# Ledger of designs, part 65: peptides against a protein of PDB entry 3HUF

Target 1, 320 residues: chain A of PDB entry 3HUF
Amino acid sequence: MWIIEAEGDILKGKSRILFPGTYIVGRNVSDDSSHIQVISKSISKRHARFTILTPSEKDYFTGGPCEFEVKDLDTKFGTKVNEKVVGQNGDSYKEKDLKIQLGKCPFTINAYWRSMCIQFDNPEMLSQWASNLNLLGIPTGLRDSDATTHFVMNRQAGSSITVGTMYAFLKKTVIIDDSYLQYLSTVKESVIEDASLMPDALECFKNIIKNNDQFPSSPEDCINSLEGFSCAMLNTSSESHHLLELLGLRISTFMSLGDIDKELISKTDFVVLNNAVYDSEKISFPEGIFCLTIEQLWKIIIERNSRELISKEIERLKYA

## One batch from the design tools (peptide; made by RFdiffusion4, then SolubleMPNN)

Design b2_p14_5_s4 (from b2_p14_5, 5 letters changed)
Fold by OpenDDE base, seed 2:
Structure b2_p14_5_s4 (fold): chain B 320 residues (1-320), chain A 14 residues (1-14)
Amino acid sequence: as target 1 above (320 residues)
Amino acid sequence: SIEEELKKLEEELS
């Protein structure tokens, strides 16, 4: 989201969030959803127009800012952005930091981009929330992105957390839920004159972890916790692969259970299967191979003695 | 930054 602040109390000492939309900036306007009052004798009654665009698809992957357009409203002394005079037709900016000088005002309006990019676990939740979040200037998507700051967990009471949620947690993203999204949607209805009025995503995340025993105390408790072990997995899920990598596992891939040869068995401590394959093929598992689901593995990983638990299970099956 | 806030959160959860 874009946030503006200013020196010399020209914004009354307040920071303001700028959602996608158009704002008239000047001395003789009243603060509302489309106007920004600036208190200075050196600023025109109507001085500039700011236009914030909705996020692009590219912004979801890059974490780049919504496009910021500035137009001078034919003022005597013009408008500058980053010490450059704004052109007659206006200029567009993709920099994360903008110093906006209105006329001869000695104090600048500072606009900065606060990175917020929300990944969704499922397409249904994305379809429900994407429009509202985009209107807040928040990029949204389904695919994994290095720009992702927040991850939406679907509240299914009594169900295991998804692989996406597990992976998001280990990547140190802020896990949020539908309740937080509802609060964000409500915030748009008011003129936010103080960025501190935004709902605290970290507090939401703390509450999710505290109230759900499926989360470990920290990502650091799980990252590389299985270093030195090796696994084999079906080549079906990239997220599953990345999750296992974050656990410190050496990973071999196969296409079917029939591809598990003596060589693969000799170098593998356990086999990770999806739920469908595990349930359908459990009767046909080769003897002496430890097979488990990602969900079963996660239940072991969240324990403080995860390495010991895995070792005991491997030994149990070798001597059975 | 969000990264600093996450680090602080990890310290508070630990």
Scores: peptide ipSAE 0.000, ipTM 0.307, DockQ to the pose 0.015
Fold by OpenDDE base, seed 5:
Structure b2_p14_5_s4 (fold): chain B 320 residues (1-320), chain A 14 residues (1-14)
Amino acid sequence: as target 1 above (320 residues)
Amino acid sequence: SIEEELKKLEEELS
């Protein structure tokens, strides 16, 4: 989201979030959803127009800002952005920091981009929320991204957390739920007066972790917890692979259960399968190898004695 | 318990 602040109390000592939309900026406008009042004798009554575009798909992957357009409203002394005069037809900016000078005002409006990128676990929730979140200047998507700051957990009562949720947790992404999204949708008008009124996602995350026994106390309890063990997995999910890497596992990939030969078994402590393959092929599992799902592995990993539990299971099946 | 689930996995593989 774009946040503006200003020097010399020209914004009345307040910060403001600029959601996607158009704003008239000037001395003689009233603060509302489409106007920004700036208190200076050196600025025009109506001085500039700011236009914030909705996020692009690229912005989700880069964590880059919504495009910021500035147009001078034919003022005597013009408008500058980062010491450069705004062109007659307006200019567009993708920098994360903008110093906006209105006319001869000695104080600048400082615009900065606060990165927030929300990943969704399922397409249904994305479809439900993407439009509203994009109107808040928040990029959204389904795919893993290095720019992802928040992850929306699908709350299904009595179900295990998804691989996506597990991976998001280990990556130290802030996990949120639909309640947080609902709260975000209500704050748009209140944030005009004070940008600090944006809901704290970390509080939501803390509450989720506290109230759900499927999470360990911290990601650090799980990261590299299985260092020294080796697993094999079907080459089906990059997210699953990255999750297992974060556990400190040495990973071998195979294309079919039929590829599990004596050589692979000799180098592998256990086989990780997705739920569909586990359920369909459990009768045909190779003898002498421990096969489990990622969800079953997760239940072991969250235990304090995870290494001992895994070791015992490997030993039992290797000598059977 | 996780121990019960592991035991069940052993039984399914035997």
Scores: peptide ipSAE 0.000, ipTM 0.271, DockQ to the pose 0.005
Fold by OpenDDE base, seed 3:
Parts: structure tokens; C-alpha cells; sequence
Structure b2_p14_5_s4 (fold): chain B 320 residues (1-320), chain A 14 residues (1-14)
């Protein structure tokens, strides 16, 4: 989201979030969803128009800002952004930091981008929320992104957490739920006057972890917890691969259980399978190999003695 | 001073 602040109390000492939309900026406007009052005699009554675009798909992957358009409203002294005069037809900016000078005012409006990118675990939830979140200037998507800051967990009562949720947790992404999204949707008007009123996702995240025993105490408890072990996995999910990497595993990939040769077995402590393959092929598992699902692995990982538990299972199956 | 600059600017906009 775009946040503006200003020097010299020209914004009344307050910061403001600029959601996607159009704002008339000037001395003789009243602060609302489409106006930004700037208190200076050196600023025109109606000085500039700011237009914040909704996020692009690219912005979800890059964490880049919503496009910021500035147009001078035919003022005597014009408008500058980053010391450059705004063109007659307006200019668009993708920089994360903008120093906006209105006319000859010695104090500038400083706009900065706070990156927030929300990944969804479920396409139905994405479909439900994407439009509203985009109108808040929040990029949304399903796929993993290095720019992802938040992850929406689907609350299915009594179900195990998904691989996506596990990975999001280990990646230190802030896990949120639909309750937080609903809260975000309601605060849009309140943050006009005070950007600090933006709801804290960390509180939601803390509550999720506290109330769900499927989460370890911290990501750090799990990261590299299986260092020194080797696994083989079916080459089906990038998230699964990344999850196993974060556990410190050496990973070999295979396309089918039939591709697991003696050489791979000799270098592999256990095989990680998806649920469908595990359930369908359980009867055909090679002898002496520890096969488990990611969900089963996760249940071991969250235990304090995870290394000992895995070692015992490997030994048990090796001598069976 | 910033105050003097502001005052000059007020005079230019009036």
C-alpha cells in the first residue's frame, strides 16, 4: 500500500494510506476518500491529482508498487516528483519512494510503498477476495512468490494444515485467515486519518499459531531440523520441494515409484509421497524403504525429538 | 529560515 507523510505539518502531522483511486490534492479540499488536504499557503486550492492504480499481476511476483500517477492541475508553479517537473499530461511512477513537491512549498509529501502481497491456498477464496484486496492496493495470487508477505489459510475444521500452509509458515510468511480479510475490508475509511489504524496481521497470525497445535512454536524450530538426512520425492510440487529444502534435506527427485533404483535407495533415508500416491501405491512400496506423506513428515517435524523419531522409523523399516 | 521562505511564497501566491 502507498503511505504518505509530509514535512512541516502540511499533512497535519499524520500519515495516510492511499488506496487505489483518485485523489484531489490541495489547500482547499477536505480530507475524504477522494481528497487530500494539504495545509500550506504555497499550495493551490486544487493543486494536483493523484491516481493510484490497482495492482498488476506482475506486482504480485515482484512486490512492486501500485502505479502512482501525478497530474498537476494547471497550477502556477507546477508539481515535482523526485525533483522532476510533472509533465502537462501527468506522469506515472513505479518507484517505491516518491518525493512530491507541490508548487514552491518548501515541505514535500513523501510517499513510500509498504509491500503487502497475499497468497491464497485456495482458488475459491482467491476468487472471493481478490477484487476487494486489489481495491486496497494489495496484490493477490495462488502461486508462491518471493514477494509474498501474507498467506491465507483455509480454515477447515478438523483437517490437517496444507503443504502450502506449512511452507508459508517456514518461509516466515504471516499466516492469516478470512477473519483478517474481513477486518481489512472494514477499516478502509478509518485509515484515511491515521495510517497506524491499519490492522496488524501479526496479531491474527499469533492467534492462529496459539490455537492450533499443528504449528511448531517457531519456524526456526523446524528450519534445518533434518540436516544430514536425505529424501527422495515425486517431482510434482514446487512447494513440497521448497518445504523439504527448508528442513535441510538433501532431495532427490523421481517421476514414478518404479524409477526408485538401488542407487537411489542407497542414498535415501526416506521417500516423501503425496497423499494420492501414498494411498494408491502403499501395497507396492519397496521393502526396506521408509515412505511417508508430507503431512506425516510434518507431524514428526513439529515434535521436539523429530530427528530421533525419523531415525527410529528408518531403522525399523531397514530391519523389517 | 523556512518561515521566511514561506512568507515570500505567500506573497507570490496572493
Amino acid sequence: as target 1 above (320 residues)
Amino acid sequence: SIEEELKKLEEELS
Scores: peptide ipSAE 0.023, ipTM 0.569, DockQ to the pose 0.133
Fold by OpenDDE base, seed 4:
Structure b2_p14_5_s4 (fold): chain B 320 residues (1-320), chain A 14 residues (1-14)
Amino acid sequence: as target 1 above (320 residues)
Amino acid sequence: SIEEELKKLEEELS
């Protein structure tokens, strides 16, 4: 999200979030959803127009800012951005930091991009929220991205957390829920005067972790917790692979259970299967190998003695 | 408990 602050109290000592939209900036405007009052004698009554575009699809993957357009409103002394005079037709900026000088005002408006990029676990939730979040200047998507800062957990009561949620947790993304999104959508007007009124996603995350026994206390408790162990997995989702990598596992891939030969078993401590394969092929599991689902593995991983638990199962099945 | 789940896994693999 774009945030503006200014020196010399020209923004009344407040920070403001700029959502996608158009803003008239000047001395003789009233703060609202389309106007930014700037208190300086050196600033024109109507000085500049800021236009913030909605996030692009690319922004979801790059974590780049919404495009920021600045146009001078034919003022005597013009407008500068990063010490460069804004062109007559306006200029567009993709830099994360903008120093905006209005006329001869000795104080600069500082615009900075606070990265917020929300990944959704399922298409239905994305479909529900994407439009509203994009109107807040928040890129959204389903696919894993290095730019993701937040992850929306699907609250299905009584279900295990998804692989996506597990991976998001281990990646140290801020896990949020629908309640946070609902709250976020309602504060749009209140944050005009005070950007500090933005809901605390970290507090939401802490509450989710505290109230859900499917989460360990920290990602650090799980990261590399299975270092030294080897697993084989069905060539399924990249997310599952990345999850297992974060656990410190050496991973081999196979295409079918029939590919699990003696050689693979010799170098593998356990086999990770998806739920569908696990349920359908239980009868066909290779002898002498510990097979489990990612969800079953996760339940072991969140335990303090995860290594001992896995070791016991490996020993039991390999030496039986 | 995790022990019960492991036991269930064992029963399913047997």
Scores: peptide ipSAE 0.000, ipTM 0.277, DockQ to the pose 0.005

Design b2_p14_6_s1 (from b2_p14_6, 6 letters changed)
Fold by OpenDDE base, seed 4:
Structure b2_p14_6_s1 (fold): chain B 320 residues (1-320), chain A 14 residues (1-14)
Amino acid sequence: as target 1 above (320 residues)
Amino acid sequence: EEEKKKLEALKELK
């Protein structure tokens, strides 16, 4: 999201979130959803127009800012952004930091991009929330992104956390829920005067982790916890692969269950299967093969003695 | 005893 602050109390010492939309900036406007009052004698009554675009799909992957357009409203002394005079037709900016000088005002408006990119675990939740979040200047998507800062966990009571949730946790992404999104959607008016009124996603995350026994205390408890072990998995899910990598596993991939041969078993400690394959093939697993689902693996990983548990199970099945 | 219960719970998942 774009946040503005200013020197010399020209924004009354307040920070403000600028959501996608158009703002008239000037000395003689009242702060509202479309106006930014700037208190200086050197600033025109109506000085500039700021237009913030909604996030692009690219912004979700890059963590780049919403495009920021500045137009001078034919003022005597113009408007500058990063020491450059704004052109007659306005200019658009994709820099994360903008120093906006209105006329001869000695104090600048500092606009900075606070990165927030929200990944959703499922398309249904994305479809529900994407429009609202985009109107807050928050890029959203389903796919993994290095720019992802937040992850929406689907609250299905009684279900295991998804692979996406597990991976988001290990990536140290702030896990949030629908309650946070609901609250976030309501703050639009309240944050006009004070950007600090934004909901604390970290508090939400802490509460999720505290109240859900499917999470370890920290990602660090799980990252590389299985270093030195090897597994095989069906080459179907990139997220599953990345999850297993974060556990410190050496990973072999196979394309079909028929590829689970003596050679594969000789070089792997266990085989990771998806639930559907595990359930369908449970009776047909070759003797001496330690097969488990990602969810079963996760249940082991969250234990303090995960390495010992895995070792015991390997020994039980390979040396039986 | 707690480890045994966890191992049993893991066996029940199989």
Scores: peptide ipSAE 0.000, ipTM 0.267, DockQ to the pose 0.005; fails the geometry check
Fold by OpenDDE base, seed 5:
Structure b2_p14_6_s1 (fold): chain B 320 residues (1-320), chain A 14 residues (1-14)
Amino acid sequence: as target 1 above (320 residues)
Amino acid sequence: EEEKKKLEALKELK
């Protein structure tokens, strides 16, 4: 989201979040969803127009800012952004930091981009929330992205957490829920005067972890916890592969269950399967192979003695 | 006893 602050108390000593939309900036406007009052005798009554675009799909993957357009409203002394005069037709900016000078005002408005990119675990939740979040200037998507800052888990009562949630946790992404999204949706009015009223996602995350026994105490308890073990995986999911890598596993990939031969068994400690394949093939697993799902592996990995548990199971099956 | 239950639960995953 864009946040503005200003030198010399020209914004009344307050910070403000700028959501996507159009703002008239000037001395003689009242702060609302479409106006930014700036208190200086050196600025025009209506001095500039700021237009913040909604996030693009690219912004979700890059964590880049919503495009920031500035137009001078035909003022005597113009508008500058980063010491450059704004063109007559206005200019657009993609820099994360903007110093906006209105006329001869000795104090600048400082706009900075605070990255927030929300990944959703399922398309239904994305469809429900994407429009509202985009109107807050928050990029949203389903795919894994290095720019993601937050992850929305699907709360299904009695269900195991998804691979996406597991991976988000290990990546140290802030896991949030629908309660946080609901709170975000209400902030538009409250943050007009004070950007500090933005809800704390870390508090939501702490509450999720505290109230759900499917999470370990920290990602650090799981990261590289299986270092030295080797697995094979059916080449079906990139997220699953990345999850297993974060556990410190050496991963071999295979394309078909028919590729699970004596050679593969000899070089791997266990085989990771998806639920559908596991359920369909449970009776036909090769003798002496340890096959499990990611959800089963996760139940082991969250235990403090995960390495011992896995070692005992590997030994049991190798000597059976 | 808890370790035994966890190991038994792992055996039931087969």
Scores: peptide ipSAE 0.000, ipTM 0.272, DockQ to the pose 0.005
Fold by OpenDDE base, seed 2:
Structure b2_p14_6_s1 (fold): chain B 320 residues (1-320), chain A 14 residues (1-14)
Amino acid sequence: as target 1 above (320 residues)
Amino acid sequence: EEEKKKLEALKELK
């Protein structure tokens, strides 16, 4: 999200969030959703136009800023951005930091990008919220990205958390819910006057973790907790693979259950299966193989003695 | 005893 601040109290000592849209900037405008008042005798009545575009798909993967357009409104002394004069037709910027000089004003407006990218666990929730969040200048998507800062957990009463939620937690993303998104959508008007009124996602996250016993106390309790163990998995999910890697597991992949031979069994401590394969009555597991689902594995991992629990289960199945 | 109960609970999840 774009935030502006200024030196010399020309913005009345306030920080302001700029959502996607168009803003007239000048001395003789009133602060509202489309105007930014700047208090200086050196600034024109209507000095510049700022236009912030909605996020692109690329911005979701890179964490890059919404495009920031600046146009001078035919002022006597022009407008500069990062010490460069803005062209007659306006210029567009993708830098995360913009130093905006209006005419001969000795104080600059500083625009900076605060990265916020929201991943959704399912396409239905994305379809519901993406338009509103994009109008806040927040990139959204379904796929994992290194730029993701927040993850939307789908509240299904009585269900286990998804693999996506487990992975988001271990990646130290801030897990949020629909209540946070609803609150975020309502604060748009109040944030014009005070950027500090943006909802704290960390408080929402703490409440989710506190109220759900399916989460460990911290990601650090689970990361590399299974270091030294080996597993095999069906090559069905990239998120599942990345989750198992974050647990510190050595992973072998197989394409079919027929690939589970004596050699694979000898090299692995356990086999991770999806629910559909695990629950299939038609599947006889080879003797002496420890098979479990990711959800079953997660229930072990959230325990403080996870390594001991897994070791005991492996031993029990080897001697049964 | 608590570990045994947790292992039994893990068995009931199979």
Scores: peptide ipSAE 0.000, ipTM 0.266, DockQ to the pose 0.005; fails the geometry check
Fold by OpenDDE base, seed 3:
Structure b2_p14_6_s1 (fold): chain B 320 residues (1-320), chain A 14 residues (1-14)
Amino acid sequence: as target 1 above (320 residues)
Amino acid sequence: EEEKKKLEALKELK
């Protein structure tokens, strides 16, 4: 989201969130959803127009800002952004930091981008929420991205958390739920006056962890917890691979169950399978192979004695 | 004894 602040009390000492939309900026406007009052005698009554675009798909992957357009409203002394005069037709900016000078005002408006990118685990939830979140200047998507800051957990009562949720947790993404999304949808008016009134997603995350026994106390409890162990997995999902890497596992990939040979078995402690493959093949697993699902592995990992538990299970199956 | 129960519970998940 874009946040503006200014020197010399020209914004009344307040920080403001700018959502996607158009704003008239000037001395003789009243603060509302489409106007930004700036208090200086050196600023025109109507000085500039700011237009913030909705996020692009690229912004979801890069964590880049919503495009910020500035147009001078034919003022005597113009408008500058980052010491450059705004062109006659206006200019667009993708920099994360903008110093906006209105006319001869000695104080600048400082605009900075606070990155917030929300990943969804479910396409139906993305379809439901994407439009509203984009109108807040929040990029949204389904795919894993290094730019993701938040992850929407599906509320399925009685089901295990998804691999996406597990991975989001371990990579220290803030896990949120639909209640937080609903809250975000209602805050637009209150944050116009004070950017600090933006709801803290960390509170929602803490509550999710506290109230769900499927989460460890922290990601640090699980990261590298299986260092020194080796696994094999079917090359099916990048998220599963990245999850196992974060556990500190040495990973061998195979393309089919037929590639599970004596050599692969000899160098691996266990084989990780998806639920569908596990359920279909569990009866045909060769003796001496420890196979488990990611969900079964997760249940071990969240235990305090995870290393001992997995070691005992490896030993049991090697001698079975 | 508690570790045995946890290991048995993990076995029942197969």
Scores: peptide ipSAE 0.000, ipTM 0.267, DockQ to the pose 0.005

Design b2_p14_6_s2 (from b2_p14_6, 8 letters changed)
Fold by OpenDDE base, seed 2:
Structure b2_p14_6_s2 (fold): chain B 320 residues (1-320), chain A 14 residues (1-14)
Amino acid sequence: as target 1 above (320 residues)
Amino acid sequence: SKKKKIEEELKELK
């Protein structure tokens, strides 16, 4: 989201969130959803127009800002952004930091981009929330991104957390739920005057972790916890592969259970299977190797003695 | 089911 602040109390000592939309900036406007009052004798009654675009699809992957357009409203002394005069037709900016000088005002308006990108685990939830979040200037998507800051967990009563949720947790992404999204949708008007009223996602995350026994106390408890072990997995999910890598596992991939030969078994401590393969009555499991699902592996990993637990299971099957 | 057996074994390890 874009935040504006200013020197010399020209914004009345307040920070303000700018959502996608159009704002008239000047001395003789009243603060509202489309106006920004600036207190200076050196500023025109109506001085500039700020236009913030909705996020692009590219912004979700890059964490780049919503496009910021500045137009001077035919003022005597013009408008500058980053020491450059704004053109007659206006200019567009993709920099994360903008110093906006209105006329001869000795104090600048400082605009800065606070990165927030929300990944969804469920396409139905994305479809429900994406439009509203985009209108807050928040990029949204389904795919993993290096720019992802938050992950929406689907609350399914009585089900295990998804692989996406497990991976988001280990990546130290802030996990949020639908309650946080609901709260975000209600604060849009209140944050106009006070940017500090934006809900704390970290508090929401702490509450989720505290109230759900499927999470360890921290990602650090699980990262590299299985260092030195090796596994084989069916090449079905990139996210599953990345999750196993974060556990410190050496990973071999196979395309079918028939590719699990004696050589692979000799080098592998256990096989990770998806639920569809594991629950299939028609599939013969490889002999002489421990097979489990990612969900079963996760139940081991969240325990403090995970290395001892996995070692005992591997040994039990060697002697059975 | 093999799944149930592993889940039971995991409960015994806790």
Scores: peptide ipSAE 0.017, ipTM 0.534, DockQ to the pose 0.005
Fold by OpenDDE base, seed 1:
Structure b2_p14_6_s2 (fold): chain B 320 residues (1-320), chain A 14 residues (1-14)
Amino acid sequence: as target 1 above (320 residues)
Amino acid sequence: SKKKKIEEELKELK
């Protein structure tokens, strides 16, 4: 999201979130959803127009800012952004940091982009929330991205957490739920004068983890916890592969169960299968190797003695 | 860590 602050108390010492939309900036406007009051004798009554666009799909993957347009409202001394005079027709900016000088005001408005990029675990929730979140200047999507900061967990009562949720946790993405999204939708008006009124996503995350026994206490408890073990997995998802990598596993990939030969078995401690393969009555599991699902592996990983547990299961099958 | 960075960014929003 875009946040503005200013020197010399020209914004009354407050930070403000700028959501996508248009703002008239000047000395003689009242702060609201479309106006930013700036307290300086050196600026015009109506000095500039700021226009913030909704996030693009590209912004979801890059963590780039919503486009910030500045237009001078035909003022005597103009407007500058990053020491450059704004053009007569206005200019658009994609820099994450903007120093905005209104006329001869000795104090600048500092606009900075704080990345908030929300990944969803399922398309239904994305469809439900994307529009509202985009209107907050928050990029949204389904696919994993290095730019993602938050992950929306689907709360299905009595179901295991998804691989997406497991991976989001291990990669230290802040896991949030629909309650947090609801809070985000309601705070839009309250944060106009004080950006600090944004709901604490970390508090939401802590509450989720505390109230769900399917999570370990921290990602650090699981990261590299299986270092030294080797697994084979069906080449099904990049997310599953990345999850297993974060556990410290050496990973071999195969295209079919028929590719699991004696050589692969000799160098592999266990095979990770997807649920569809594991639950298939038509599939003969390779002999002499431990096979489990990611969800079963996760149940082991969340235990404090995960290494001992997995070693015991590996040994049990070698001697069976 | 990505978590610490996010924590810092979220603290700066306060």
Scores: peptide ipSAE 0.000, ipTM 0.302, DockQ to the pose 0.025
Fold by OpenDDE base, seed 3:
Structure b2_p14_6_s2 (fold): chain B 320 residues (1-320), chain A 14 residues (1-14)
Amino acid sequence: as target 1 above (320 residues)
Amino acid sequence: SKKKKIEEELKELK
């Protein structure tokens, strides 16, 4: 989201969130969803127009800002952004930091981008929320991205957390739920005058973790917890691979269960299977190796003695 | 048999 602040109390000492939309900026406008009052004798009554675009798909993957357009409203002394005069037709900016000078005002409006990108675990929830979140200047998507800051956990009562949720937790993404998304949708008017009224996602995350026994106390409890162990996995998902890497596992990939030969077994402590493979009645599990699902592995990893538990299971199945 | 055994063992670990 874009946040603006200003020097010399020209914004009345307040910070403001700018959502996607159009804003008339000037001395003689009243603060609302489409106007930004700037208190200076050196600026025009109506000085500039700011237009913030909705996020692009690219912005979801890069964490880049919503495009910020500035147009001077034919003022005597113009408008500058980053010390450059705004062109007659307006200019668009993708920099994360903008110093906006209105006319001869000695104080600048400082606009900065706070990165927030929300990943969804399922397409149905994305379809439901994407439009509203994009109108808040929040990029949204389904795929894993290094730019993701938040992850929406699907509330399925009584189900195991998904691999996506597990991975989001371990990569220190803030996990949120539908209640937080609902709250975000309601605060738009309240944050116009005070950007600090933006709801803290970390509180929601802390509550989710505290109230759900499927999470460890921290990601640090699980990161590299299986260092020194080796696993083999079916090359099915990037998230699964990255999850196992974060556990400190040495990973061998195979394309089919038939590729699990004696050599692979000799170098592997256990095999990680997806649910579809594990639940298939047609599959003969390799002999002499421990096979488990990611969900089963997760149940072990969240325990305090995860290394001892895995070691015990590996030994037990070597002799079974 | 192995699936059931793992599921039972994972229940005993809780």
Scores: peptide ipSAE 0.009, ipTM 0.457, DockQ to the pose 0.005
Fold by OpenDDE base, seed 4:
Structure b2_p14_6_s2 (fold): chain B 320 residues (1-320), chain A 14 residues (1-14)
Amino acid sequence: as target 1 above (320 residues)
Amino acid sequence: SKKKKIEEELKELK
């Protein structure tokens, strides 16, 4: 999201979120969803137009800002952005920091991009929320991205957390829920005057973790917790692979259960199976090796003695 | 089922 602040109290000491949309900026406008009042005698009554575009798909992957357009409204002294005079037709900016000088005002409006990219675990939730979040200037998507800052956990009561949620947690992504999204969607008007009224995602995250026994106290409790162990997994999802990597596992991949030969078993401590394979009555599990699902593995990983638990199961099956 | 057995074993480990 774009946030503006200003020096010299020209924004009345307030920070403001600029959602996608168009804003008339000037001395003689009233703060609302389409106007930004700037208090200076050196600023025209209607000085500039700011236009913030909705996030692009690329912005989700890069964490780049929504495009920020500035147009001078034919003022005597013009508008500058980052010490450059705005062109007659306006200019567009993708820099994360913009120093906007309105005319001869000695104080600048400082626009900065607060990175917020929300990943969704499932397409249904994305479909429900993406439009609203994009209108807040928040890039959204399903795919993993290094730019993701937040992850929407699906609140299915009594279900195991998904691999996506597990991975998001280990990546130290702020896990949020639908309640946060609902709250976030309501603040649009209230944050016009004060950007600090944005709901605290970290508080939401803390509450999720506190109230859900499927999470350890911290990602650090799980990261590299299985260092030195080796697993084999079906080459299915990249997220599953990355999750296992974050656990510190050496990973071998196989394409079918039939590829789990003696050689693979010899170098593997356990096999990670997806639920579909694990639940299939038609599938014979490999003999002589510990097989578990990612969800079962996660249940072990969240225990303080995870290494001991895994070791015991490995030994139990090697000597059986 | 093998699944149920593993789930039971995992419960015993807790």
Scores: peptide ipSAE 0.019, ipTM 0.536, DockQ to the pose 0.005

